# Peptides against a protein of PDB entry 6B4J, part 131

Target 1, 315 residues: chain A of PDB entry 6B4J
Amino acid sequence: DITMQWYQQLQDASMQCVLTFEGLTNSKDSQAKKIKMDLQKAATIPVSQISTIAGSKLKEIFDKIHSLLSGKPVQSGGRSVSVTLNPQGLDFVQYKLAEKFVKQGEEEVASHHEAAFPIAVVASGIWELHPRVGDLILAHLHKKCPYSVPFYPTFKEGMALEDYQRMLGYQVKDSKVEQQDNFLKRMSGMIRLYAAIIQLRWPYGNRQEIHPHGLNHGWRWLAQILNMEPLSDVTATLLFDFLEVCGNALMKQYQVQFWKMLILIKEDYFPRIEAITSSGQMGSFIRLKQFLEKCLQHKDIPVPKGFLTSSFWRS

## One batch from the design tools (peptide; made by RFdiffusion4, then SolubleMPNN)

Design b1_p20_7_s3 (from b1_p20_7, 7 letters changed)
Fold by OpenDDE base, seed 5:
Structure b1_p20_7_s3 (fold): chain B 315 residues (1-315), chain A 20 residues (1-20)
Amino acid sequence: as target 1 above (315 residues)
Amino acid sequence: SRKEKLEEMRKEIQEEAEKL
């Protein structure tokens, strides 16, 4: 499976990245520990500061992240911090930055869907300038949310149940598996972030360049999902989340082909979702149904709530 | 038939997806 090979390559690259900065992470040296913490803060704090408040603030955050990744000193916690402070600093920062973007998906976007857009536009812009960060974003995203690949992890012989649950994207703490609602909420956040990333371009970059991971990947995601047997509650939830966030963009790009996609989803795939939907899971199912029916009836996909407007960038 | 139309749509969708 080409998709699984690609996924594995991403995971391998991510693992190799971790190994490259293991010296920094495992160092007992006080100075190395200080550098690690400073770099970690410098990489992650700006991402946590991303908000829907003002485009100017978003630009400042972007510039700070880009400066850090470019080897320039940045102010963090009242100190000057640079990736040049350690030979493993850049790899560490790229990894932690990418991890943080995905964490904002599973945490911030999960709770506040509109947050997907400002986070995604920064992530997209950074990805254009720093492709390795993009690959690491995908690695983190796909590991935490295999449904974003998409694939459904399978239980293998001899596998511990907890390991399988983790592969499915569940958090397992103290031998307690995450509740389904929390799991779906996190998965939704990550899918929404992904759907936002693939459609957004940083407005101050070279827009003539092709998006490093654009809407064609969104099309592929949908196409692949349609070839998979649906997973109970998960498929209905994430398909809705994906279409709500990037459906308008896909409609604009693919036009007639997009409507064929939507018809196929409604007429061919949706009955398969229905067949596996229990009475307790009807909420996600009904939400998807209503969305599809409304979109097909109106021949329009609404612009998602929180989509960044020109007024945002002038603020 | 409706089924044939859906299969055609599926084919077109998959062909577009394979351009990646």
Scores: peptide ipSAE 0.641, ipTM 0.961, DockQ to the pose 0.814; fails the geometry check
Fold by OpenDDE base, seed 3:
Structure b1_p20_7_s3 (fold): chain B 315 residues (1-315), chain A 20 residues (1-20)
Amino acid sequence: as target 1 above (315 residues)
Amino acid sequence: SRKEKLEEMRKEIQEEAEKL
């Protein structure tokens, strides 16, 4: 299908990117190794510094990332670092930056849901200026969280169980699969980050341009989810996460159509989720149910906790 | 019918999704 083709194209592009900077990554030369490490730090440290504290700090981080991607020298670890230090430097930095954004979804957002917004607005702004970074964000996101595509990986004949588990997004270490709660927590973080990216625009950019991967992709994600058989615990969890983060934005954009979406979820899709939900998995289902019932009753989706306000940008 | 209304809603939702 078209969605799987898109998924594969992004994965292929990501793999090609890795091959492009292979000379930098596999070099035994001491200078090349130093450059690699400096570039990796320059790409990833600013992302790790993203916080909910102040808009001014967020702008500084954005400007640093953008400067790096623009071939300008930046200070990192007490050194001047530039992607021009190596012919493969830009590709490497774009890849590592994209990887780090997704990792912040997987780790930081998973633990602190409100962190989705400052990370996402930087990611969105960088994506607007550097489309290749955006494609690589999607590639990393899709690989770690296939549910963000969305698709549910299937077991194929001859596949090792561990490989299947990894395809599903589970971490497998020493033949031990990740616990379901930790798995869902990581998936939730990535979905929440994605849901934040598609609705946020960098406020200091050219706002006249169309969002490079906007709310229309959020609508498509929901539409595709509704066409899929639900997966036990996963679908209810991630659907809630998605709607909690971007439901208000979708409501504002799609108005009556959005409420039709919620009605369809409540009236048509919920029975399908319920049918595959065991008694031990009712928590996610109940949470989604209560959310939808509340939203339908009040005819409103609350602004998500952590949403960036005008006051944040003045700080 | 309720079913028909839901089917129409599904159609509209999918049509909007295809504008991408």
Scores: peptide ipSAE 0.642, ipTM 0.961, DockQ to the pose 0.853; fails the geometry check
Fold by OpenDDE base, seed 4:
Structure b1_p20_7_s3 (fold): chain B 315 residues (1-315), chain A 20 residues (1-20)
Amino acid sequence: as target 1 above (315 residues)
Amino acid sequence: SRKEKLEEMRKEIQEEAEKL
């Protein structure tokens, strides 16, 4: 399976990255520890500062991240920080930055869906300039949310139940599995972030270049989902999240072909979701149903709430 | 038939997905 090969390749690259900066992360030297902490803060704090408030602030954040990745000194916590302070500094920063973007999907977007767009546009712009960061974003995303690949992890003979639950993306702490609502909330946030990334371009970049991971990957994601047996509650939830965020963009890009996709979802795939939906999971099912019916009836998918407008960039 | 139309749609969708 080409998709699984791609998944594994990204995971391997991520693991190799971790091994590359192991000297920095495991160093007992006080100076190395200080550099590590400064680099970690420089990589992650700007991402946490991303907000829906002003385009000018978003540009400042982007410029700071790009400067850091370009080997330029940046101010962080009142200190000048550069990836050149350690030979492994760039690899470490790229990894931690990518991890932080995915974490913002998992936490911030999960709680505030509109936050997907400002985070995604920065991530997309950084990915365009720093492809390795993009690969690491995918690696982190795929590991936390295998449904973003998409694939459904399978239980293997001799596997511990907890390990299987972790592979599915559940958090397991003290032998207690995360509640389904919290799990779905986190997965939803990551899928929404991904759906935003694939459609957004940084407005101050070279727009003539092809998106490094564009809407064609969104089409592929949907096509692959439709070839998979649905999972109870998960498929209905994430399919809705994906279509709500990038459905309008896909409609504009693929036109008649998109409506064929939506018809296939409604007429062929939706009954398969219904067949596995229990009475306790009707909320996600009904939400998807209403969305599909409304879109097909109106022959339109609304622009998602929080979509960045020209007025945002002038603020 | 409706089934044949859906199968055709599926084929077209998959063909577009393979252009990556």
Scores: peptide ipSAE 0.644, ipTM 0.962, DockQ to the pose 0.816; fails the geometry check
Fold by OpenDDE base, seed 2:
Structure b1_p20_7_s3 (fold): chain B 315 residues (1-315), chain A 20 residues (1-20)
Amino acid sequence: as target 1 above (315 residues)
Amino acid sequence: SRKEKLEEMRKEIQEEAEKL
């Protein structure tokens, strides 16, 4: 399976990255520990400051992240910080930055869906300038949310149940598995972030270049989902989330072909989802149903709430 | 038939996905 090979390559690259900066992360030297913490803060704090408030503030955050990745000194916590302070500093910052973007999907977007767009546009812009950050974003995203690949992890002989649950994307703490609602909420946040990334370009970059991971990956995701047996509650939830965020963009890009996709989802795939949906899971199912019916009836997919407008960039 | 039309749509969708 080419998709699984690609996924494994991403995970291997991510693991190799961790090994590359192991000297920095495992150092007992006081100065190295200080540098590590400063670099971690410099990489992650700007991402946490991303908001829907003003385009000018978003640009400042972007410029700060880009400056850091470019080896320039940046101010963080009242101190000057640079990746040049340690030979492993750049690799560490790229990894932690990518991890933080995905974490914002998992936490912030999960709670506030509109937050997907400002986070995604910064991530996309950084990815365009720093491809390794993009690969690491995918590695983190796909590991936490295998449904974004998409694939459904399988139980292997000799595997511990907790390890299988973690592979499925569940958090397991003190031998207690995460509640289904919390799990789906986190998965929703990550898939919404992904759906936003693949359609957005940083407006101050070279927009004539091809998106490093564009809407064609969105088409592939949908096509692959349609070839998979649906999972109870998961498929209906994430399919809705994905279409709500990037459906309008896919409609504009693929036009008639996109409507064929939507018809196939409604007429062929949706009954398969229905067949595995229990009475307690009807909420996600009905939400998807209503969305598909409305879109097909009106021959339109609305622009998602929180989509960044020209007025946002002038603020 | 409706079934044949859906199968054709599926084929076209998959062909587009393979361009990646």
Scores: peptide ipSAE 0.639, ipTM 0.959, DockQ to the pose 0.824; fails the geometry check

Design b1_p20_7_s4 (from b1_p20_7, 7 letters changed)
Fold by OpenDDE base, seed 2:
Structure b1_p20_7_s4 (fold): chain B 315 residues (1-315), chain A 20 residues (1-20)
Amino acid sequence: as target 1 above (315 residues)
Amino acid sequence: KRKEELEKIRKEILEFAESL
């Protein structure tokens, strides 16, 4: 399976990245510990400051992240911080930055869907300039949300149940598995972030260049999902989330082909989802149904709430 | 008829995915 090979390569690269900066992370030296913490804060705090308020603030955040990744000193926590302070500093920052973007999908976007767009546009712009950060974003995203690949992890002989649950994307703490609603909320946030990343370009970059991970991956995701057996509640939830965020962009990009896909979803795939949907899961199912029916009836997919407009970038 | 049409659409979607 080419998709699984690609997934494994991403995970291997991510693991190798961790190994490259182990000296920094495991150092007992007080100065190295200080550098590590300063670099971690410099990488992650700007991402947490991303908001829907003003384009000018978003540009400042982007410029700060880009400066850090470019080996320039940045101000963080009242200190001058640079990746040049340690030979493993750049690898560490790239990894932690990518991890933080995915975490914002998992936490912030999960609770505030509109937050997907400002986070995604920064992530996309950074990815364009720093491809390794993009690969690490995918590695973190796909590990936490295998449905974003998409694939469904399988239970293997000798595997602990908790490890299988973690592979499925569940959090397991003190032998207690995460509640299904919380799990779906986190998966939704990550899928929405992904759907935003693949359609957005940083407006102050070279927009003539090909998107490093564009809408073609969105088409591939849908095509693969439609050829997989649906999962109870998961498929209906994430398919809706994906289409709500990037459906308008896919419609504009792929035109007639997109509408053929939507017909296939409604007439072939949706009945398969219905067949596995219990009475307690009807909420996600009904939401998807209403969305599909509205889109097909109007021959339009609305621009998602929170989509960044020209007025946002002038603020 | 409709089942065959849907199968054709599925093939077209997959072929299009390979072209992207």
Scores: peptide ipSAE 0.678, ipTM 0.966, DockQ to the pose 0.817
Fold by OpenDDE base, seed 4:
Structure b1_p20_7_s4 (fold): chain B 315 residues (1-315), chain A 20 residues (1-20)
Amino acid sequence: as target 1 above (315 residues)
Amino acid sequence: KRKEELEKIRKEILEFAESL
């Protein structure tokens, strides 16, 4: 399976990255620990500052992240910080930055869906300039949300139930599995972030270049999902999230082909979702149903709430 | 008839995915 090979390659690259900066992370030296902490803050704080408030502020954040990744000193916590402070500094920062982007999907986007767009446009722009960060974003995303690949992890003989639950993306703490609503909320946030990344380009970059991970991957994701048996509650939830965020962009890009896909979703795939949907999961099902029916009736997919407009970039 | 049409659409979607 080509998709699983791609997944594994990204995971291997991520693991190799961790091994590369192990000296920095495992150091007992006080100076190395200080550098590690400063680099971690420099990588993650700007991402946490991303907001829908002003395009100018978003540009400042982008420039700061790009400067850091470019080996330039940046101000963080009242200190000058550079990846050149340690030979493993760049690898560490790239990894932590990518991790933080995915974490913002998992936390911020999960609670505030509109936050997907400013986070995604920064992530996309950084990915364009720093491809390794993009690969690491995918690796982190795929690990936390296998449905973003997409694949559904399978229970293997001899596997502990908790390990299987973790593979599915559930958090397990003190032998207690995460509640389904919280799980779906986190998965939704990550899928929404991904759906935003694949359609957005940083407006101050070279727009003539191909998107490093564009809408073609969105099409592939949908095509793969539609070729998989639906998973109870999960498929209906994430399919809606994905289409709500990037459906308009896919419609504009692929036109007639997109509408064929939407028909296939409604007439072939949706009944399969219905067949596995329990009465307690009807909320996600009904939401998807209403969305599909509205889109097909109007022959349009609305621009998602929170989509960045020209006025945002002039602010 | 409709099932056959949907299967054709499925095939077209997959073929299109490969072209991208």
Scores: peptide ipSAE 0.673, ipTM 0.966, DockQ to the pose 0.891
Fold by OpenDDE base, seed 3:
Structure b1_p20_7_s4 (fold): chain B 315 residues (1-315), chain A 20 residues (1-20)
Amino acid sequence: as target 1 above (315 residues)
Amino acid sequence: KRKEELEKIRKEILEFAESL
């Protein structure tokens, strides 16, 4: 399975990255600990500052992240911080930055869907300039949300239930599994972030270059999903989330092929989703149904709420 | 007929995915 090989390669790269900066993370030296904390803050704080308020602020955040990744000193917590402060500093920052982007999907986007776009455009722009950050974003995303690959983890003989639940993306704390609504909310946030990343380009970059992980991956994601047996509640939820965020972009990019895909979803895949949907899970199913019916009826996919306009970039 | 059409669409979608 090529998709699973890709997944594993990204996970391996992520693990290798962790091993590379292990000296920094496990150091007992006070100076190394200080550097680690400074680098961690420098990598993550700018991402947490991303908002829908103004394009100018978003540019400042982008420039700060890019400067840090480029080995330039940046101000963080009143101190000058650089990845050059430690030989493993760059790898550590790339890893933590990527992790933070995915966390913003998991947390911020999960609660505020429109936040996907400003986060995604920064992530996309950073990915364009720093491909390793992009790979690490995917690795973190895939680990937390296997449905973003997509694949559905399977229970294996001898596996602990909690480990299986974690593989599915559930949080397990004190032997208590996360509630389904919270789980789906987090998964939705990550899928929405992903769907935003694949369609957005940083407007101040070299627009002549190909998107490092563009809409072609969105098409592949949909194609893979449609060839998988649906998972109860999950598939309907995430398919809606994905299409709501990037459906307009896919429509514009792939035109007739996109509409063929929507027809296939409605006429072939929907019955399969319905067959596994319980009466208590009809909400996600109905939402997806209504979305598809509306889109097919109007022959249009609406621009998602929160999509960044020219006016945003002039602010 | 419709089933065959849907299968054709499925094939086209997969083929298109491979081309991208």
Scores: peptide ipSAE 0.672, ipTM 0.965, DockQ to the pose 0.890
Fold by OpenDDE base, seed 5:
Structure b1_p20_7_s4 (fold): chain B 315 residues (1-315), chain A 20 residues (1-20)
Amino acid sequence: as target 1 above (315 residues)
Amino acid sequence: KRKEELEKIRKEILEFAESL
């Protein structure tokens, strides 16, 4: 399977990245430990500061991240920090930055769906300038949310149940698996972030270049999902999340083809979801149903709540 | 009839995906 090969290549590259900066990570030297912590903070704090408040603040955050990745010194925690402080500093920062973007999907977007857009536009802009960060974002995203690939991990002979649960994206702590609602909430956040990334471009970048991971990947995701057997609750939840965030963009980009896709979802795929939906899972099912019916009736997909307008960038 | 139409749409969607 070409998709699985691509996924494995991303994971291998991510693993190789970790091995590359292992010297920095495992160093017992006090100065190396200090550098590591400073670099980690410099990479992650700006991402945590991303908000829906003002476009000017978002630009400042972007510029700080870009400066750090470009080998320039940045102020972090009252200190000057640079990736040049250690030979492995750049690889470490790229990895931690990518990890943090995905974590914001998993945590912040999961709780506040509108946060997807400011996080995604920064991630997209950084990806344009630093492709390795983008690849690492995909690696982290797909590992935590295999449904974003999409694929459904399968239980293999001899596998521990906990390992299988982790492969499915569940958190397992002290032999206790995460509750389904929390799992779906985290998966929703990551899917929403992904759906935002593929449609957004940094407005102050070179827009003449092609998006490094654009809406064509959104189409491929939908096409692949529709050719997979649905999973109980998961498919209905994530399909809704994806369409709510990027459906308007897909509609504008692919027009007639998009409406054919939506018809296929409603008439062919939705009944298959219904067939596997239990009475306790009706919430996600009903939400998807109502969304599809409304969109088909009005021949429109609404602009998602939190979409960044021109007024945001003037603030 | 409708099933055949939906299969045609499915094929078109996949072909379009390959073109992107």
Scores: peptide ipSAE 0.673, ipTM 0.966, DockQ to the pose 0.889

